# Ledger of designs, part 147: peptides against a protein of PDB entry 7AE7

Target 1, 321 residues: chain A of PDB entry 7AE7
Amino acid sequence: KVYKDLREFLEVLEQEGQLIRVKEEVNPEPDIAAAGRAAANLGKNQPAVFFEKIKGYKYSVVTNVHGSWQNHALMLGLDKNTSTKDQFYELNRRWDKFPVPPNVVKREAAPCKENVIDKDINLFEILPLYRINEQDGGFYISKASVVTADPEYPDDFNKLNVGTYRIQVKDRDRVGIQALAMHDIAVQLEKAEAENKPLPIAITIGNNPLVTFMASTPVGYNQNEYEFVGALQDGVPMDIVKSDLYDHLYVPAGSEVVLEGHIIPRVRTVEGPFGEFPGSYSGARLQCEVKIDRITHRTNPIFENLYLGIPWTEIDYLMAL

## One batch from the design tools (peptide; made by RFdiffusion4, then SolubleMPNN)

Design b2_p19_7_s2 (from b2_p19_7, 8 letters changed)
Fold by OpenDDE base, seed 3:
Parts: C-alpha cells; sequence; structure tokens
Structure b2_p19_7_s2 (fold): chain B 321 residues (1-321), chain A 19 residues (1-19)
C-alpha cells in the first residue's frame, strides 16, 4: 500500500488498532507529551495519539506516528506484524529502485494549497504549539520536512534537500532553525550568506510518512529525498507541487501545512534549550532565524509533531533502520 | 546533562491509553 498523505496513513493506523483518538479537550501542556510518553511506554504496538481538541487552539495534533515497529511496517505498506528483520530486507530491496522521480502535480490538484495566508501571519492560529518537554526554551516544530536548494544550482533537482531540523517558534512569523555544519542545509546556507542573500526555505508539516522517514535519513548531497520516497513506495512516484514563492522549491502535494519563507542572512539569535533524542536537554545556542512569508495549508490542518524523551521514543524508531 | 523527566499523566488520559 502507498499513502498520498498523512491522512491516508492515519486512517490505516486507526484501522489496524495503531491509533488512539483522544476526543476530549486536552491541555497542550503537559497532556500531549504525557500521552506520548505513556504510548511509548506500552513496549510494543505503540500507537499514534491523535488529539482532536486542544484547549486554546482550533486544530488537532498527532504524535507518536512513527512510534513503533508496527507503525513502521504499516508505513512500508507491510503487515503490522512484519518482523524488524523483514522490514529491513524490504527497505533495502526498495532502496535499490532509486531513483524514482516524483510526479509534479498542478497547484489545483495539491491539497496543501487549499488555503493561503499571505498577510498577518500567525503560526499560533495554524499550529497548536506547545512545549514538548517542560524545560524546552519554547515551542518546537520537531517533525518538519524542510525543503531547501543549492543557491548556486537552483535548477538542479538532485541538489534539492529535504531534511529534518529542530525548529523553535520565535514569533508569529519567525522560527529559529538549527543548521549544523554536517547538514546539507548548512552548505546551502553558507553559499547564500557569502553573498548576503536570503536562503529560500519551505518548512512542510504533516507529510506522507515516507517523506518524514527520508527527511530523517541522511543521503548524498546530490541525491533527492523525493526520489528515494518513490523507491520506498516500491516504484510508485510521490506527488510534489511547486512552492508558491519559489520556482525551484517543490513541496509534498499532500502536506498539512507549508511554511514558505527565507533564512535571514548573517543573523543569529538564541535558540534552545531543547530536550534531545538522548533524553537530555541541549544548551541554548545562537542559531539561524527564518522569516515566514507565506503559509499554505489543508482545511483543518493536522499538526504532526514528535514526542521525544528517554529512549525508546518515536525518534528512535525513525533512526533505527 | 540535565535529563528529561516524564511529564505527569492525568488519570483520564491514563484510562484512554491503557484502558
Amino acid sequence: as target 1 above (321 residues)
Amino acid sequence: PVLIKDPPLSERLAKIIFG
């Protein structure tokens, strides 16, 4: 089975008994993190947790989507009881199908384009933001697939990067992003900053689960993550659409939310602390700052966010294969 | 390093997750 978007995957998770739907109103803190931790502690068959109602917000949150071997099997379109060994073999078999070029769909066919916000941008109106852990320095978007390109080769699709980075919300239309030197985004940013130019960016939230998986998987600088998604879909191309602001950036057609903007050149602001994957807080550091210039989103967008704490949690399953 | 503490789980959510 191939999924076009997060919603198709959540439907399958629910059908397979791998999704808990919380219908009652919850407090953003600590309830979302508490439920994520509790789900992770089940030891096996750890479900996604879908929160329909969040106090103070309009839209829903889902967490722990990749939080089990069963969910990982279902992501690959396999039986939920497929062994980790067999999942690994199947993943490797499909990996050899690279590259599978994506389909570029028309704007009108892309669910992520259903709604547009191009003025008075307020992230808090679109995303039910919360602290994942109590000592986090702010609200984090922890499961975004971030799209950037090489500013020297903007038309080279092979250099289009889709990566996962920790993103702290800084203001209504500002986010901090951690771009470490080892990441492809840092290479691209260095080129832009050398010319004192903004780096175009699209921060995509709530994707096809294989997009999220590939965004969390290191690949070569000249390899496109979307072409691996097609490979992992056993040769079925994924659907992408051109961003609204940039001709050279493509986003998943089914994204729940797309934040389009730019990294401000040569600006660094305080970001953190953040509870990291080892189960410990990192310190505050000077990090890059993104201005959000445009938002597109599906009607009733689902905010997919990562729960992380003391291992094993969702992030450990994303990195395990 | 400062370790992440488990957040407090309400009885209501506990029933939903473990029930």
Scores: peptide ipSAE 0.656, ipTM 0.965, DockQ to the pose 0.875
Fold by OpenDDE base, seed 2:
Structure b2_p19_7_s2 (fold): chain B 321 residues (1-321), chain A 19 residues (1-19)
Amino acid sequence: as target 1 above (321 residues)
Amino acid sequence: PVLIKDPPLSERLAKIIFG
């Protein structure tokens, strides 16, 4: 089984008993995090938790999507009871199929392009934002696949980076992003900032689960994560589409939400604290700032976000493979 | 470091998750 988008995966999770659908209205805080923690505490067969109704918001949230070995098996299109060992063997077998180039689809064929917001941008109207943990310094987008390119080689598809970074919402149209020196985005940003130029960025939310997985998996600077997604789909290419603002940035065709914008050169603003994967809060520090210039989204977009706390939680499963 | 605490789980959500 190959998934085109998050929705197809959520359908399979639900069919396999690996998704809890919360139909009743919940409070963004603490209910989303509380349910995520509770799901993680099941110890095995930890389900995704899908919230249909969130007080004060129009759209839905899903959490704990990668929060179990069963969900990882299903992500690979395997039986949910496939052992971690067998999952690992299958992952490695498929890894050897790299590269599997993605299909570039037309804009009209990409579900992420169903709706456009290019003025009066307000992230709170599109994303049901909440604090994941009580002492977080703000609202975080914790499970985005962030697309950037090398500004010196913008047309080199092999240098297109798809990574996961913690993102704090700073304003209606601004987010802070943590670009650590060890990340490929930091190399690209350094090149842009050397010339005092903005770095084009697309922040994609609610993807094919293998895109999210690969965005969380370190690869070589000259390796494209989308080509690994195709490999992990056992040789079936994934679908990508050009961003609206940038001809050189490609996003997953099935993304629920795409935030297009730029990292502001040589600007740093306070970000954090944030509850991190060790189960403790990081300190606040100066981080990069992104201006959001355009949003595209599917109709009734699903906000996929992490729960993270004291191990073992979803982030630990993403890091374990 | 400050440890993350488990958020309070409502009885309603507990029933949905554990029921």
Scores: peptide ipSAE 0.666, ipTM 0.966, DockQ to the pose 0.898
Fold by OpenDDE base, seed 4:
Parts: structure tokens; sequence; C-alpha cells
Structure b2_p19_7_s2 (fold): chain B 321 residues (1-321), chain A 19 residues (1-19)
């Protein structure tokens, strides 16, 4: 089975008994993280947790989507009881199908384009933001697939990068992004900053689970993550759509939310602390800042986010293969 | 390094997750 979007995957998770639906109103803190941790602690068959109602917010949150080997099997379109060995075998078999170029769909065919916010941007109106852990320095977007390009080669699709980065909400229309030197985004940013130019960016939230997986998987600088998604879909291309602001950036057609903007050149602001994958808080550091210039989103967008804590949690499953 | 503590789980959520 191939998934067009997060919603199709969540439907399968629910059908397979791998999703807990919380229908009662919850507090964003600590309830979302608490339930994520509790789900992770089940040891096996760890379900996604879908929160329909969050106090003070209009939209829903889902966490722990990749939080088990069962969910990982289902992501690959396999039986939920497929062994880790067989999952690994299948992953490797499909990996060799790279590249599988994506389909570029028309704007009108892309669910992520259903709604547009291009003025008075307020991230809190579109995302139910919360602290994942009590000592986090702010609200984090932890499962975004961030799209950037090489500013020297903007038309080279092979240099289009889709990565996962730590993103702290800084204001209604600004986020901090951790672009470490080892990340492809840092190479691209360095080129932009050398000319004191903004780096175009699209921060995509709530994707096809294989997009999220590939965004968290290191690939070569000249390899496109979307072409790996097609490979991991056993040769079925994924659907992408051109961003609204930038002709050279493409986003998953089915994204729940797309934040389009730019990294402000040569600006660094304090970001952190944040509870990281080792189960410990990283210190505060000077990080890049993104201005959000446009939002597109599906109607009733789902905010997909991680819980991070003492291993094993969802991130450990994302990193395990 | 400061370790992450488990968030407090309400009785209500505990019933939903473990029930």
Amino acid sequence: as target 1 above (321 residues)
Amino acid sequence: PVLIKDPPLSERLAKIIFG
C-alpha cells in the first residue's frame, strides 16, 4: 500500500489498532507529551495518539506516528507484524530502485493548497503549539520536512533538500531553525549568506510518512529525498507541487501545513534549550531565524509532532533504519 | 546533561492509553 498523505496513513493505523483517538479535550501541556510517553512505554505495538480537541486551539495534534516497528511496517505498506529483519530487507530492496522521480501535480490538485494565509500570519492559529518537555525553551515543530535548494543551482532538482531540523517557534510569523554544519541546509545557507541573500524555505508539516522518514534519513547532497520516497513506495512516484512563493521549491502535495518563507541572512538568535533524542536537554545556542511569509494548509490541518524523551521514543524508530 | 523527565500522566489519559 502507498499513502498519498498523512490522513491515509492515520486511517490505516486506526484500522490496524495502531492509533488511539483521544476525543476529550486535553491540555496541550503536559497531556500531549504525557500520552506520547505513555504510548512509547507500551513496549510493543506503540500506537499513534490523535488528539481531536486541544484546549485553546482549533485544530488537532497527532504524535507517535512512527513510534513502533508495527507503525514502521505499515509505513512501508507491509503487514504490521513484519519482522524488523524483513522490514530492513524490504527497505534495502526498495532503496535500489532510486531514483523514482516524483509527479508534479497542478496547484488545484494539491490538498496542501486548500487554504492560504498571506497576511497577518499567526502560527498559533494554525498549529496547536506546546512544549514537548517541561524545560524546553519554547514550542517546537519536531517533525517538519524542510525543503530548501542550492542557491547556486536552484534548478538542479538533485540538489533539492528535504530534511528534518529542530524548529523553535519564535513569534507569530518567525521560527528558529537549527542548521548544523553537517546538514545539507547549512551548505545551502552558507552560499546564500555569502551573498547576504535570504534562503528560500518551505517547512512542511503532516506528510506522507515516507516523506517524514526520508527527511530524517541522510542522503547524498546530489540526491533528492522525493526520489527515494518513490523508491520506498516500490516504484510508485510521490506527488509534489510547486511552492507558491518559489518556482524552484516543491512540497508534498498532501502536506497538512506548508510554511513558506526565508532564512534571514546573517541573523542568529537564541534558540533552546530542547529535549533531544538522547533523552537530555541541549543547551541554548545561536541559531538561524526564518520569516514565514505565506502559509498554505489543508482544511482542518493536523499538526503532526514528535514526543522526545528517554529512549526508546518515536525518534529512535525513525533513526533505527 | 540534564535528563528529560517523564511528563505527568493524568488518570484520565492513563485510562485511555492503557484501557
Scores: peptide ipSAE 0.662, ipTM 0.966, DockQ to the pose 0.916
Fold by OpenDDE base, seed 5:
Structure b2_p19_7_s2 (fold): chain B 321 residues (1-321), chain A 19 residues (1-19)
Amino acid sequence: as target 1 above (321 residues)
Amino acid sequence: PVLIKDPPLSERLAKIIFG
């Protein structure tokens, strides 16, 4: 089984009894995190939690999508009861199929292009933003697949980077991004900042679960995460589409939301604190700032966000493989 | 380091998650 998008995966999760649908209106805080924690505490068969109605917002939230070994098995298109050992075996077997180049689809064929916002951008109108934990310094987008390219080699598809970074919402059209020196995005940003140029960026939310997995998995600087997604799909290419603003950035065709913009060169603003993977809050630090210039999104976009707390939570499962 | 506390779970959500 291969998934084109998050929605196909959520359908399978629901069919397999690995998704709890919350139909009643919830408060963004603390209900989303509270339900995520409760789901994590089930110990096994931890489901995704899908919130249909968020008080004060128009759209839905899903969390804990990768929050169990059963969900990981299903992500790989395996039986939900596939052992962790067999999942690792299969992952390694498929890894050797790299590279599997993605299919570039036409704009008209990409679900992420159904709607466009190019003026008066307000992230709060598109994403049901909330604090994941009470002491978070703001609202975080914690499960985005962030697309950047090498500004020196923008047409080199092998240097296209798809990574996961913590992103704090700073304003209606601005986010802070943590680009650590160990991340490929930091290399690309350094090159852009050396010339005092913006770094083009696409922040993609609600993806094919293997895209999210690969974005969270370190690969070589000259290895494209999309080509690994195809490998992990057992040789089936994933679908990507050109970004609207940049010829050299490609996003997953099925993304729920795509935030296109640029990292502002040589600007650092306060970001954090944030509850991190150890189950403790990081301090506030100066981090990069992204200006959002364009949004494309599916109709009724689903905000996929990470549940994060005291281990084990969703992030621990993502990092375990 | 300050540890993340478990958020309060409403009775309604508890029934949905554990029911």
Scores: peptide ipSAE 0.658, ipTM 0.965, DockQ to the pose 0.885

Design b2_p19_7_s3 (from b2_p19_7, 8 letters changed)
Fold by OpenDDE base, seed 5:
Structure b2_p19_7_s3 (fold): chain B 321 residues (1-321), chain A 19 residues (1-19)
Amino acid sequence: as target 1 above (321 residues)
Amino acid sequence: PTLIQDPPLSERLREIIFG
């Protein structure tokens, strides 16, 4: 089974008993994190938790989507009870199918293009933002697939990078992004900053679960994560669409929310602290800042975000492979 | 490093998740 978007995956999770739907209004804090922790504490068959109603917000949140081996099996289109060993075997088998080039769809065929915001951008109107952990220095977007390109080779599709980065909301239309030297985005940013140019960026939220998985999986600088998604879909291409602002950036066609903008060159602002994958808070650091220039989103967009805490949590499952 | 503490879980959410 192949998923075109997050919604198809959530439907399967729900059908398989791997999604808890919270229909009652919850408080963003601490309820989302509390439920995520509780789900993680089940030890096995940890479900996604879907919050239909968030106090003070219009849209929904889903967390713990990748929070179990069962969810991971389902992500691969396998039986939820497929052993970890067999999942690894299948993952490795499919990995060898790389590259599987994505399908480029027309703008009108891409669900992520259903709605556009290009003025008076306010992230809080689109995303039910919350602190994942109490001592987080702000609101984080922790499960975004971030798309950037090589400024020197913008048309080289093999250098298109899709990665997961720590993103703190800094203002209505600004986010901090952690671009560490070990990340491909840092190489691309360095090239842009050398010329004092902005780095084009698309921050995509709520994707096909294999996109999120691959964005969290290190690959070679000259390897496109979308081509691995196709491989992991057992040879079925994924659907991508051009970003609205940049011809050289492609986003998943089914993304719930796409934040298009640019990394401001040579600007660093305080970001953090943030509760990280070891189950401890990182310190505050100077990080890059992104200006959001355009948002496209599906109608009633779902904010997919990680739960993370003391291991094991969702991030541990994403990093385990 | 400061460890992440478990957030308080409401009784209602507890029932939804464990029920």
Scores: peptide ipSAE 0.661, ipTM 0.964, DockQ to the pose 0.870
Fold by OpenDDE base, seed 3:
Structure b2_p19_7_s3 (fold): chain B 321 residues (1-321), chain A 19 residues (1-19)
Amino acid sequence: as target 1 above (321 residues)
Amino acid sequence: PTLIQDPPLSERLREIIFG
């Protein structure tokens, strides 16, 4: 099976007994993180946890979507009881199908374009933000697929980068982003900052699970993650759409939320601390800052976010393959 | 480094997850 969006995957998870639906209103803290940790502690068949109602917010949250080998099997369209060995074999077999070019759909055909916010931007109105762990220095978007391009080669689709980065909410329309030197985004940012220019960016939330997987998987600088998604879909192209602000940036057509903006050149602000993948808090550091200029989103958008803590949690599964 | 501690789980959520 191939999934067009997060919603189709969540439906399959629920059908397969790999999703817990919380219908009662919860507190964003600590309930979301507490449930994520509890789900991870089940040891096997760890389910996604979907929160329909969050106190103080309008929209829903889902966590632990990639939080088990069973969920990984289902992501690949396999039986949920497929062994890790067989999952690895199948992943490698499909990997060799690269490249599978995506389908570019029209704006009117893309669910992520159903609603637009281009003034008085407030992230808190669209995303039910919370601290993932109690000692986090703020609210984090931890499972976004971030789209950037090479500013020297903006029309080279092979240099389009889709990656996962640590993102802290800094204001209603601003986020901090950790762009490490080893990441492709850092190379692109360096080129933009050399000219004192903004780097165009699209932060996409709530995607096809293979998009999220590939955004978390290192690939070559001249390899497009969307073309790997098509390979991992066993040769079925994924659907992408042009961003609203930038002709050279493409986002998943089915994204729940798309934050379009720019990295401000040569600006660094304090970000952190954050509970990281080893199960320990990192220190506060000076990081890049993004201005959000436009939001597009599906009606009743789902905020997909990680829980991470002492291993094993969802992030460990995303890094395991 | 400071270790991440498990968040407190309410009784209601415990029943939903483990029940």
Scores: peptide ipSAE 0.669, ipTM 0.965, DockQ to the pose 0.913
Fold by OpenDDE base, seed 2:
Structure b2_p19_7_s3 (fold): chain B 321 residues (1-321), chain A 19 residues (1-19)
Amino acid sequence: as target 1 above (321 residues)
Amino acid sequence: PTLIQDPPLSERLREIIFG
């Protein structure tokens, strides 16, 4: 089984008994995090938790999507009960199919383009934002696949980077992003900042689960994560579409939400604290700032976000393979 | 470092998840 988007994966999770649907209205805090923690504590067969109604918001949240070995097996199109060993063997077998180039689809064929917001941008109108943990310094987008390119080689598809970074919402149209020196985005940002130029960015939320997986998996600077997604789909190309603002940035065609903007050169603002994967809070520090210039989204977009806390949680499963 | 505490789980959500 190959998934075009998050929705197809959620359907399979539900069919396989790996999704809990919460139909009653919940409070963003603490209910989303509380349910995520409770699901993680099941020890095995940890389900995704889908919240249909969130007080004060229009749209839904899903968490713990990658939060079990069963969900990982299903992500690979395997039987739910496939052992971690067999998942690892299959992953490695498919890895050898790299590269599998993606299909570039037309704008009109891409679900992520169903709706456009280019004026009076307010992230709170599109995303049901909440604190994941009580002592977080703000609202975080923790499961985004962030697309950037090399500003010296913008047309080199092999240098197109799709990565996962912690993102704090700073304002209606601004986010802080943690670009550590060890990440490919930091190399690209350094080149842009050397010339005092903005770095184009697309922050994509709610993707094909293999896109999210690959965005969380380190690869070489000259390797495109989308070409690995095709490999992990056993040779079936994934679908991408050109971003609206930038000819050189491509996003998953099925993304629930795409935030297009730029990293502001040579600006650093306070970000954090944030509860991190070790189960402890990382302190506040100066981080990069992104201006959001355009949003595209599916109708009734699903906000996919991590739950993370004391191990093991969803982030630990994403890092384990 | 400060440890993350488990968030409080409502009885209703407990029933939905464990019931």
Scores: peptide ipSAE 0.669, ipTM 0.965, DockQ to the pose 0.873
Fold by OpenDDE base, seed 1:
Structure b2_p19_7_s3 (fold): chain B 321 residues (1-321), chain A 19 residues (1-19)
Amino acid sequence: as target 1 above (321 residues)
Amino acid sequence: PTLIQDPPLSERLREIIFG
């Protein structure tokens, strides 16, 4: 099976007994993280946890979407009981199908375009934000697929980068982003900052699970993650759509939320601490800052976010393949 | 580095997850 969006995947997870639906109102802290940790602690068949109602917020949160080998099997459209070995074999087989170019859909056909916010932007109105762990320095968007391009080659689709980066919410319309020198986004940002220009960015949340997987998987600078998604879909192209602000940035057509904006050139602000993948807190550091200029989102958007803790948690499964 | 501790799980959520 191929999934167009997060919602189709969540439906399959629920059908396969790999999703717990929490219908009762929960507190953002510590309930979301607590449930994510508890689900991870099941050892096997770890389900996604979907929170329908969050105190103080309008929309839902889902955690642990990739939090088990069973969920990984289902992501690949395999039987949930497919062995890790067979999952690796199938992943490698499909990897050889690269490149599979995505389909560019019309704006009107893209679910991520159902709603637009272009003034008085407030991230808290669209995302149920919370601290993932108690000692986090703020609210984190931990499972976003971040889209950037080479400012020198904006029309080179092969240089379009879709990556996962640590993102802290700093204000209603600002986020901090960790762009490490080893990441493709850092190369692109360096070029923009050399000219004192903003770097266009689209932060996409709640995607096709293979998009999230590929955004977490390092590829070459001249390789497009969307073309790997098509390969991992066994040759079925994924659907992308142009961002509203930038003709050269393409986002998943089915994203729950798209934050469009720019990295502010030559600005660094304090970000962190954050509980990282080893199960320990990283310190606070000066990081890049993104101004959010436009939001597009699906009606009743689902905020997909990681729980991070002592291994094994969802991120460990994302990085294991 | 400081280790992440498990967040406190409410009894209600425990029942939902493990029940």
Scores: peptide ipSAE 0.681, ipTM 0.968, DockQ to the pose 0.911

